Peptides against a protein of PDB entry 2FGR. Designs and how they scored, part 59

Target 1, 331 residues: chain A of PDB entry 2FGR
Amino acid sequence: SSVTLFGIVDTNVAYVNKDAAGDSRYGLGTSGASTSRLGLRGTEDLGGGLKAGFWLEGEIFGDDGNASGFNFKRRSTVSLSGNFGEVRLGRDLVPTSQKLTSYDLFSATGIGPFMGFRNWAAGQGADDNGIRANNLISYYTPNFGGFNAGFGYAFDEKQTIGTADSVGRYIGGYVAYDNGPLSASLGLAQQKTAVGGLATDRDEITLGASYNFGVAKLSGLLQQTKFKRDIGGDIKTNSYMLGASAPVGGVGEVKLQYALYDQKAIDSKAHQITLGYVHNLSKRTALYGNLAFLKNKDASTLGLQAKGVYAGGVQAGESQTGVQVGIRHAF

## One batch from the design tools (peptide; aimed at target 1 T4 F6)

Design b2_p24_3_s3 (made by RFdiffusion4, then SolubleMPNN; from b2_p24_3, 13 letters changed)
Fold by OpenDDE base, seed 1:
Structure b2_p24_3_s3 (fold): chain B 331 residues (1-331), chain A 24 residues (1-24)
Amino acid sequence: as target 1 above (331 residues)
Amino acid sequence: SYVPAPLVELSDEELEALLNEAAP
């Protein structure tokens, strides 16, 4: 058996030209290229091809030294794995997010990520962004000639909000084909939550694909999120992403990603375009820069997620520009 | 007897996987 201590410290100087008041924000932020984290993991060989595992991981905030505390909310799992695949017990990424965020060329963090995995409806559940769940059981298949799948169920434990029952229940999964340069997947999920104290189902469908041409990688996402409310009608968002990355000079990577968020409940679109560059100083240390532009139309108020500086919305129909320049170190 | 598991660094493959992980 072994235990691995691992982590990432990613800290940046960030700027956004507009907040909710129309003013600029700037300062020291976190997680611009990769989410800063501290983790412990390990495996035990039980014989016969069976392994036990554990994984404990929490977010690090290098700007304030985790002033609000540290926890294992990123992942806190125990697992069994073998020829049958892997079963996990505990808080984790839900199978749908674990697979479908892998197509995000901005690693689901900073000012450039695909923002489709979001609480679009002011859902009152803790994980209404569809990313993680408490009380989760997950199963991941082996890879069978490229084909693989993951499934998950999270217990609600009779959690209630207002008149809503079963809050925090998740059911979902994906099917995928991963072979050489090609990856493609379909994910489906439902979460039970509340909006305004009323029962709401968060339904999600996501398609993802990528292809590595060696000289460049292309990646895409198509997502629909629907908060189905008993009163007030559905809150539906269609999200689209297309990205490309390419190696530069053997030590760098350039990334370009576009996303469209079609917010049906407010008949409003937001367009995001992000240019990123990562410069590897070593296998563990990189410098990076991100430049993002977010154009809100009509009633859209989306903001770039400059974590540690400003992650709020902007005024309706306003555009926001963001910059991050930082250091990422992995250990 | 409890044998404490040694602390081990990430392998290069595990490090690459960590750096390529897309999780907020």
Scores: peptide ipSAE 0.589, ipTM 0.913, DockQ to the pose 0.761
OpenDDE base, seeds 2, 3, 4, 5: peptide ipSAE 0.580, 0.572, 0.586, 0.573; ipTM 0.911, 0.909, 0.913, 0.907

Design b2_p24_3_s4 (made by RFdiffusion4, then SolubleMPNN; from b2_p24_3, 14 letters changed)
Fold by OpenDDE base, seed 3:
Structure b2_p24_3_s4 (fold): chain B 331 residues (1-331), chain A 24 residues (1-24)
Amino acid sequence: as target 1 above (331 residues)
Amino acid sequence: SYVPPPLVELSDEELEALLNEAEE
């Protein structure tokens, strides 16, 4: 058996030109290239090809020293694995987000990520962004000639909000083909939540694909989220992403990503474009810079996620520019 | 008798995997 201590400390200087009042914000932020984290993991060989595992991981907020505390809300799992694949028990990424966020060239972090995995409808559930779940059981298959899949179910445990009685229930999964330079996946999920104290289903469908040409990688996402409400009609968002990355001089990587968020309930679009550069000083330490532009149209109020500085919205129809320059260290 | 497992650092391969994981 072994236990591994691991983590990332990522801290940046960040700037956004507009907050909800139209004022600029700047300061020391966290998690611009990678999410800062502290983790423990380990495995035990049980014989016969069976292994036990554990994984405990929490977010680090280096700018304030975790003033709000530390927890293992990123992942807290025990698992069994073997020739049959892996079964996990505990809070984790849901299978759909675990697979489909892998196509985001900004690793779902900082001011440049694909923001489709979001609470679009003021859902009252704790994880209505579709990223993680409490009380989760997950199963992941082995890779069979490129084909693989993952499935998950989270118990609601009779959690109620207003008249909704199954809040936090998740069911979902993906099928994928991963072979050499090609990756392609389809994910489907439903999460039960509440909006305005009324039962609401969050339905999600996501398609992702990437291809590595050696000299460059292309990646894309297509997603629809739908909050199905009994009263007031559905809240639907169609999200699109296209990105490219390329190695630079053997020590760097440049990334460019575009996303479109078509918010149907308010008939409003938002456009996001992000340029990123990572410069590796070593295998563990990098310098990075991100430049993002978010253009809201009509009633859209989306904001860039400059964690530790400003992650709120802007006024309707306003554009926002963000910059992050930082250091990432992995251990 | 229980022997505690050793604390081990990430290998280069594990480090590369960590840096390539989706981070939301």
Scores: peptide ipSAE 0.298, ipTM 0.840, DockQ to the pose 0.700
OpenDDE base, seeds 1, 2, 4, 5: peptide ipSAE 0.312, 0.306, 0.297, 0.276; ipTM 0.842, 0.841, 0.840, 0.828; seeds 1, 2, 4 fail the geometry check

Design b2_p24_4 (made by RFdiffusion4)
Pose (drawn by RFdiffusion4):
Structure b2_p24_4 (pose): chain A 331 residues (1-331), chain P 24 residues (1-24)
Amino acid sequence: as target 1 above (331 residues)
Amino acid sequence: SYAPANPNNHNDNADESGFTYSYS
């Protein structure tokens, strides 16, 4: 049995060459290499291989001292685990995002990550990026011979927005194979939401795979996200990503990731290339740099996610360059 | 082979062993 207080402070200087008005922005931001966080977790041995767990974790914003207030929105769970796997109750990553975001070499944070888990259709639900859910129950199997799976159901509790009376419902899961060097997963999910006050399903299918050769690792993601309005119409986005990472000189790591976002509703594509470097001063402390280029075509207005500096959009068809340089410290 | 469900969902490689109290 144990109890652990933990966290990460990851703070950076960041710059983007354009915002929605075309002006550059620079400043002090956060979470470029890993999401800054503070948390408390524990595991209690109940005997016979059965364990009880808890986990409370919230995001830290070092640039403004969590000016909007601290919370445990990253994870707030209680669980039982054993030879049967693990059951968790509480707000957390949904199983699809928990497993599939592991294929993103930029840890789903900073200016370099895969942007597929986003609210493509301006859905009105609290978590229309498909990442986390309130009122979540999840089951995770053990890994037998490499095979493993996860399932989750989040209750809508009759949250109503317009014609949608089940906003926030999540049903989803994944199947996967993980043997150490090789990992592959297929995730499928549906959320209930509303767009412009009209009931809408958010359907998501995601495939991810990676192989770690030791001298380098190759990783990729494919995703279709479809917001399907009940009365008709859809906003569909296909997202693709391929990346590689390699250790450099003991202590160092280089990462490169290319992504494409095909936004069918506006018949427009965006392409992104991101180079990253992590230099470890210790197991707990790293300096890092990220350089990203995002090219929007046609009506696309996607922007790089320089958290704490600028994470909005850009003018249609514009290219945007971004940089983050910072320190990550885990405790 | 057998491996139990991993409770950790962090997708980074940061060392967050944290301030830990252990007991029986």

Design b2_p24_4_s1 (made by RFdiffusion4, then SolubleMPNN; from b2_p24_4, 12 letters changed)
Fold by OpenDDE base, seed 4:
Structure b2_p24_4_s1 (fold): chain B 331 residues (1-331), chain A 24 residues (1-24)
Amino acid sequence: as target 1 above (331 residues)
Amino acid sequence: SFEPANPDTDPHDDDTSGITISYS
């Protein structure tokens, strides 16, 4: 049996030129290249190819020393694994986000990531961004000649908001092909939530693909999210992402990513472009810089996610520029 | 109104080669 203590401390100086009032924000932020975390994980060999596992992981906020507290909301699972794959019990990434966020070259954090996994409709559920779920059972297959899949179900436990029942229920999964330089995946999910105290289904479909040419990697995402409401019509967003990364000088990596968010309910688009650079000082320590530009059109109010500094929206139709420069240390 | 996306996830299992303790 084994237990592993692990973590990442990622802290940056961040700047955004506009907040909701049109003012600049700057300061010390967190998780610009990787999400800062502290965790414990372990395994036990049960014999016959069967293993038990556990994983406990929480987010670290290096700017304030976790002033709001520490928890294991990133992951709190027990698992069984073997030749059949892995079954997990507990809060975790839902299978769709776990797989499809892997195509984001900015690792779903900082000011540059794909922002499609979002609460687009002021959903009142705790996890209406489609990233994680409480009370989750998940299953992941082995890789069979490149083919793999994941499936998950989260219990609502009769959680209600307003007149909405079954809040927090999740069902979803993906199919994928991962072979050598190629990865491609299709994910489908439905989550029960509430909007304005009324029952709403969050439907999500995501297609992802990447190809590693050795000298560069290309990655792409295509996503549709629908908050299906009985009253007021559906809130639909189509999100697109295309990115490229390349190694630089054996110790660096440059990343460029573009995303488009077509917000159908407000007939408004947002364009995001991000340039990133990571410089590895060692296997465990890196310096990084991100430069992001977000252009909102019409009624769009999206903001860059400079965690610890400013992660709110901007005024409708406003553009935002963001910068992060930081240190990432893994242990 | 749209709620800000809180990207809470780097789902990449970075090879967080932490400190491992083995026991019987």
Scores: peptide ipSAE 0.341, ipTM 0.697, DockQ to the pose 0.190
OpenDDE base, seeds 1, 2, 3, 5: peptide ipSAE 0.329, 0.324, 0.340, 0.336; ipTM 0.737, 0.723, 0.724, 0.726; seeds 2, 3 fail the geometry check

Design b2_p24_4_s2 (made by RFdiffusion4, then SolubleMPNN; from b2_p24_4, 13 letters changed)
Fold by OpenDDE base, seed 5:
Structure b2_p24_4_s2 (fold): chain B 331 residues (1-331), chain A 24 residues (1-24)
Amino acid sequence: as target 1 above (331 residues)
Amino acid sequence: SFEPANPDTEPHDDDTSGITITYS
């Protein structure tokens, strides 16, 4: 049997030129290249190709020393794995996000990531961004000649918000083809939530693909998210992403990513473009810099996620520029 | 009216080295 203590400390100096008041924000932020974390994981060989596992992982906020506390909300799973794949019990990434966020060249962190996995409707559920779920059972297949899949179900446990029942129930999964330089996947999910105390279904469809040309990688996402409300109509967002990354001099990586968020409920678009660079000082330590531009149109109020500095919205139709420069250390 | 919530960006990387202890 084994237990592994692991973590990442990622801290940056961040700047955004506009907040909700139109003022600049700057300071020390977290998780610009990778999410800062502390975790424990382990395995036990049960014989016959069967293994037990556990995973406990929480986010670290290096700027304030976890002033709001520490928890294992990133992952808290027990698992069985073998030739059949893996079954997980506990809070984790939902299968759809686990697979489809892998096409984000900014690893779903910092000011540059694809922001499609979002609570587009002021949903009142804890995980209305479609990233994680409580009370989750997940199954992941092995890779069969490139083909693989994942499925998940989260119990609502009769949680209610207002008149909405079954809040937090998730059902979803993906199918994928991962072979050599090619990756492609389709994800489908439905989550029950509440908006304004009323029952709402969050439906999500995501298509992702990437190709590694050796000298560069291309990646793309297409997503539709719908918050289906009984009253007030659907809140639909179509999100698009295209990115490229390339190794630089054997010690660095440059990334460029564009995203479009077409927010149908407010007939408004937002455009995001991010340039990033990571410089590896070692296998464990890197310097990085990100430069992001977010153009909101019309009623769009999206903000870049400079975690620890400013992650709020901006005024409607305002553009935001963000910068992060930081250190990532893994242990 | 609604105000869209900003996404929480929380990647999960399985490629963590760490310190491993083996036991019986």
Scores: peptide ipSAE 0.343, ipTM 0.689, DockQ to the pose 0.164
OpenDDE base, seeds 1, 2, 3, 4: peptide ipSAE 0.326, 0.316, 0.325, 0.330; ipTM 0.717, 0.707, 0.703, 0.683; seed 2 fails the geometry check

Design b2_p24_4_s3 (made by RFdiffusion4, then SolubleMPNN; from b2_p24_4, 12 letters changed)
Fold by OpenDDE base, seed 1:
Structure b2_p24_4_s3 (fold): chain B 331 residues (1-331), chain A 24 residues (1-24)
Amino acid sequence: as target 1 above (331 residues)
Amino acid sequence: SFKPADPNTEPDDADTSGITVTYD
């Protein structure tokens, strides 16, 4: 049996030139290159190729020392694994997000990530971004000649909001092909939630692919999210991402990523472009810098996610520039 | 050399190998 203590402390100086009032914000932010975390994980060999596992992981906020508290909301699972794959019980990334966020070259954090996994409709559920779920059962297959899959179901436990029942119910999964330098995946999910106190289904379809050329990696995402409301019609967003990364001088990595968010309900687009650099001082410690530009068109009000400094929206049709410079230490 | 990531684990951008204690 084993237990591993692990974590990441990622803290940065961040700046955005506009908030919702049109004013600049700056200060100390967190999780610019990787999400800061503290975790415990372990395994037990049960014999016959069967293993038990656990994973407890919470987010760290280095700027304020977790003034709002610490919890294991990132992951709190117990599992069985073997030749059949892995079954997990507990709060975790839903299978769709776990697989499809892997194509984000900015690791689903900071000011540069793909922001498609979002609550696009003011959904009232706690996890309406489609990233994690409570009361989750997940199954992941082994890799069979490149082919693999994951499936998940989250219980609603009769949670209600307004007149909506079954809030928090998730069903979803992905199929993938991972072989050498190639990865490609299709994910489908439905989550039950509420918008304005009325039952709403959050439907999501995501395609992802990447190819590692050795000298560079290309990655892409195509996503559609629909909040299907009983009244008022669907709130649909089509999100697109294309990114490239390359090693620099054996100690660094440069990343460039573009995303387009076509918000159909407001007939408005947002364009995001991010340049990132990571400089490895060691296998565990890195310096990094991110430069992001977000251009909102028409009624779009999206903001860059400078966690710890400013993660809100901007005025409709306004552009936002963000910078993060920080230190990441992993243990 | 290129090492494929495990698609069934959460991607890590850094070495989170941590400190491991083994016991019976």
Scores: peptide ipSAE 0.429, ipTM 0.732, DockQ to the pose 0.425
OpenDDE base, seeds 2, 3, 4, 5: peptide ipSAE 0.420, 0.429, 0.438, 0.417; ipTM 0.719, 0.733, 0.712, 0.745; seed 4 fails the geometry check

Design b2_p24_4_s4 (made by RFdiffusion4, then SolubleMPNN; from b2_p24_4, 11 letters changed)
Fold by OpenDDE base, seed 4:
Structure b2_p24_4_s4 (fold): chain B 331 residues (1-331), chain A 24 residues (1-24)
Amino acid sequence: as target 1 above (331 residues)
Amino acid sequence: SFEPANPDTNPDDADTSGITITYS
């Protein structure tokens, strides 16, 4: 049996040139290259190829010392694993996000990540971004000659918001092919939520692929989210991402990623482009810098996620520039 | 309106080998 204490502390100086009032924001932020975290995990060999496991993980906010508290909302699972794969019980990444965010070259954090996994409709559910779920049962297959899959179901436990009576229910999964330099995946999910107190289904379809050419890696995502409402029509967003990364000098990595968010309900687009650099001082410590540009068109109000500094929107049709420079340390 | 992402919602993205204690 084993228990592992682990974590990441990632803290940066960040700047954005626009907030909701059109003013700049700057200060000390967190999680610019990787999400800061503290966790405990362990395994027990039960014999016959069966293992028990647990995982408890929460986010760390180094800028204020977790002034808002600490929890295990990142992951709180118990599991059984073996030749059949892995079954997990507890709050976790939903299978779709776990797999499909892996194609984001900015690791779904900081000012550069793909922002498609989002609450596009002012959904009132706690996890309407489609990233995690409470009361989750997940199953992950082994890799069979490259083919693998994951499935999940989250119980709503009769959570109600307004007239919606199944809030928090999730069903979803992915199929993937992971072999050598190639990865490709298709994910499908539905969550039940509420918008304006009315039952709403959040449907999501995501395609992802990456290829490592050795000298560079290419990665892409195609996603559609639909908040299906009984009244007022669907709130649909089509999100696209294309990124490239390359090693630099054996100790560095440069990343460039573009994303387009076509927000159909407001007939408005947002364009995001991010340049990132990571410099490894060791296997555990890195310096990094991110430069991101977000161009909103028409009624779009998207903002870059400079966590700890400013993560809100901007005025409609405004552009935002963001910078992060920081240190990441893993233990 | 669009809501920003909540904290604690980013995926695992780094190798965290940590400190491991083994026991029987």
Scores: peptide ipSAE 0.397, ipTM 0.727, DockQ to the pose 0.210
OpenDDE base, seeds 1, 2, 3, 5: peptide ipSAE 0.372, 0.381, 0.390, 0.381; ipTM 0.734, 0.727, 0.714, 0.726; seed 5 fails the geometry check

Design b2_p24_5 (made by RFdiffusion4)
Pose (drawn by RFdiffusion4):
Structure b2_p24_5 (pose): chain A 331 residues (1-331), chain P 24 residues (1-24)
Amino acid sequence: as target 1 above (331 residues)
Amino acid sequence: AAKPTATDAAHGIDETPPGFTVSF
């Protein structure tokens, strides 16, 4: 049995060459290499291989001292685990995002990550980016011979927005194979939401795979996200990503990732290339840099996610360049 | 100067940092 207080402070200086008005922005931001966080977790051995766990974790914003207030919105779970796997109750990553975001070489944070888990349709739910859910129950199997799976159900509790009376419901899961160097997963999920006050399903299918050759690792993601309005109409986005990472000189790591976002509702594509470097001063402390270029075509207005500096959109069809340089310290 | 806005794709992954641990 044990109890652990933990966290990460990841702060950076960041710059984007344009915002929604076309002006550059620079400043002190956060979470460029790993999401800054503070948390408390524990595991209690109940005998016979059965364990009880808890986990409370919230995001830290070092640039403003969590000015909007600290919370445990990253994860707030209690669980039982054993030879049967693990059952968790509470807000957390949904199984689809927990497993599939592991294929993103930029740890789903900073200006370089895969953007597929986002609210493409301006859905009105609390978690229309498909990442986390309130009122979540999840089951995770053991890994037998490489095969593993996860399932989750989040209750809507009759949350109502317009014609949608089940906003926030999540049903989803994944199947996967993980043997160390090789990993592959298929995730499928549906959320209930509303767009402009009209009931809408958020359907998501995601495939991810990676192989770690030791001298380098190749990783990729494919995703279709479809917001399907009950009365008709849909906003569909296909997202693609391929990346590679390699250790450099013991202590160092280089990462490169290319992504494409095909936004069918506006018949427009955006392309992104991101180069990253991590220099470890210790196992707990790293300096890092990220450089990203995002090209929007036609009506696309996507912007790089320089958390704490600028994470809004840009003018239609504009290209945007971003940089982050910072320090990550885990405790 | 900075003009911060809400993020939509910078959510971070699940990690297990080492932390300050008490064992029993």

Design b2_p24_5_s1 (made by RFdiffusion4, then SolubleMPNN; from b2_p24_5, 11 letters changed)
Fold by OpenDDE base, seed 5:
Order: sequence, then C-alpha cells, then structure tokens
Structure b2_p24_5_s1 (fold): chain B 331 residues (1-331), chain A 24 residues (1-24)
Amino acid sequence: as target 1 above (331 residues)
Amino acid sequence: AKAPTAVTYAFGKEENPPGITISF
C-alpha cells in the first residue's frame, strides 16, 4: 500500500481598487494561481484489478497560518476503483463541477476564474455554489473511445432550514467526450436548498468545450443556474466564458479569459476579463501575475475573488480592477 | 536546461502535486 503527503503553497500580493465602500484593498493574499492545500492520499492494491483509495485534502491560508483552523473540506473520500471506473464515498467536488470547471483556464482559482459556480440567490445551504457536497456518493466511468461520464448523489440527512426540507440533497452528473485535442461535456445538477427559509431548487446546466491546437488552447463554458423558489419567482443567471491560453518560451503560459454573467432577476450584467501569466522557475515553483477587470452594469455588485485581501462585492454598477503577483510552490 | 513542464492544475485533471510517497 502507499500514502502520499502532498501540497501547494500559493501566496501573493494582491490589490483591488474598490470594495463595498469604494475604497482600495491591498495586502498578502492566498491561492492566486492554485488553491493552497495540504493533503494525504493513498492506494491499496486488492488484487484482480481492484484498488482501494483514500483522499484527505484541506485548504491552506499562508497569509494567516490557518488561524481559523484546518479541515478536510476540499476532499475526504474513500474509494474503490478498477476496470469499472471509480466509486467515491465522502465530501468531494460534485461530478458536474469536477468536470465542467476543467474548462476554466484559471482553474477556478484567484481573481480570473469563471465565477458561474456561485450562490446567486443568497441560498442558505453550505454548498449552494454547486462546487462540493457533503454525504456524497460519486461514480466515474472509464474513458471508452472518448466517451466518459460521472454521476453523484448527496444525502440531505433530513437537514432543514426554515420550512425547507431535504437541504443539501444533490443529484447530478455529466457526459463527456475527451479525445486527443478535443474535450466537450454536458452537466446537469439539482440541489435542494433554502432561500429566506423557503424551499428552493438550485438547477444547473453547463456545457463546456475545449480544443488544444498545440500552439494555443481555446476553451468555453455556457451555464444556466436557476434558483427555483416557490414564492417570488426564479433567480436565474446565464454565464458565458471564452478563454485562450498559449505556452510562452517553454517556461511560461499566458492566459486570456472573458466571462459574462447575465443576472436575470436583477436585469443586470457583469463583464469579466482577465490576463494571466505563469512563469515556471522549476517543475514545482512558479511566479505568476493576474490582471482582472470586472465591469458591473446596473444593479450588479460582483467582486473579484482576491482571497485573503478582499472577496466581497462592490457598489451597484461599479467596476473593479484586481492584481495578484505571487509564488506557487508544489510538493 | 530543459524547460520546466507547466503544471496545469485543473479540477478536472488530477495533476495533483507529486508529493512524498511512503510505501508499506
């Protein structure tokens, strides 16, 4: 059997020109290119092509030394794998987010990522961003001629918020085609939650695709998130992303990504554009820089996610500029 | 010097850090 200790420490100097008061924020932030983490993983060969696995992973905050504590909220799974694929038990990325975030060229991290996987409705569930779930069972198929799929179910365990029952129940999955330079996927999910103490269904549909031309990669996402409320009507957001990345001089990568968030419940759009560069000093250490612009229109109050410095909203219709410059080290 | 391999951390690609492995 084996156990692997692994991690990433990613720390940056970050700046945003506006917070909710219109003031600038700056300081030492975390997780600008990759989420800082500490983990343990292991495998046991059970014979006959069957393997057991475990995975325990928590977030690291290098700016404060995990002052709020450490946990395994990133992943805490036990698994069986073989020719049939993999079954996972425990908290993890839900299958839809695991697959569909792979099209985000900023790896769902820092000030540049696709922000579509969000709690758009002030949902009261712990994971109403559609990224992870507690009490999750997941199954992932092998790749058969390019075709693959993943499915998941999370138990609500009779969790209630206000009059809402079944809070935290997730059902979802994806189908995908991954062959050479091409990847394409369709994901569907429903999560039970509450908004204002009332039962709400978080429905999500996401289409992703990418193509690697060798000299550059193109990637795109189309997403609709609906918080279906019994009272007050649906809170719907349509999110769009298009990005390109290219290797630079064999040691670097440049990324450019645009996203549009059409927030239907407030009839307001936000535009995000991000330029990123990663410079590899070694196989394990990189320098990086991100420059992001977020333009809110009308009632939109979205903010860039400069974790450790400022991740809140801005005033309605305000634009925000963010910068991160940092070091990523992997071990 | 060989150019360092870009480590792409996408949630959908298990390009996790190699870590230190102990075998039993």
Scores: peptide ipSAE 0.428, ipTM 0.690, DockQ to the pose 0.154
OpenDDE base, seeds 1, 2, 3, 4: peptide ipSAE 0.411, 0.403, 0.400, 0.404; ipTM 0.695, 0.693, 0.692, 0.699

Design b2_p24_5_s2 (made by RFdiffusion4, then SolubleMPNN; from b2_p24_5, 13 letters changed)
Fold by OpenDDE base, seed 5:
Structure b2_p24_5_s2 (fold): chain B 331 residues (1-331), chain A 24 residues (1-24)
Amino acid sequence: as target 1 above (331 residues)
Amino acid sequence: GAAPTAVTYAFGVEEFPEGVTTEF
């Protein structure tokens, strides 16, 4: 049997030129290249090709020393695995986010990531971004000739908000083809939530693909998120991403990613472009820099996620520029 | 030194060195 203590400490100096008041924000931020974390994981061989596992992982905030406390909200699972794949019980990434976020070249972290996995509708559920769920059962298949899949169900446990009676119920999954340089996936999910105290379905469809040419990788995402409301009509966002990454000098990686967020309920678009560089000082330590531009049009108020400095919105139609320069250390 | 086993994180191949492992 084994137990592994692991973690990442990622801390940066960050700047954004505009907040909700139009003022600049700057300071020490967290999680610019990778999410800072502390975790425990382990495995037990049960014989016959069966293994038990556990995983406990929480976010670290290096700028304030976890002033709001520490928890295992990133992952808290027990699992069984074998030739049949893996079954997980407990809070985790939902299968759709786990697979489809793998096409984000910024790893869902810092000011550069694909922001499509979002609460677009002021949903009142705790996980209305479609990233994680409580009370989750997940199953992941092995890879068979490139084909793989994942499925998940989260219990609502009769959680109510206003008149909504099934808040936090998730059902979803993906199918994928992963073979050599090619990856492609389709994900579908529905989550029950509330908006304004009324029952709302968060429907999500995501298509992802990537190809590694050796000298460069291309990656893309197409997503539709729809908050289906009984009153007031649907809140729909179509999100698009295209990115490229390339190794530099055997010790570095450059990344360029563009995203478009077409927010149908407000007839407004946002354009995000991010340039990132990672410089590996060792296998465990890297320096990084991110430069992001976010152009809101019309009623769009999206902000870059400079965690620990400023992650709020901006004024309608305003542009935001963000910079992060930091150190990532893994152990 | 044990080769850092790449933990494939679901959010892309974040090849991070494995942490300190104790065997029982």
Scores: peptide ipSAE 0.326, ipTM 0.645, DockQ to the pose 0.131
OpenDDE base, seeds 1, 2, 3, 4: peptide ipSAE 0.249, 0.314, 0.257, 0.258; ipTM 0.636, 0.638, 0.632, 0.642

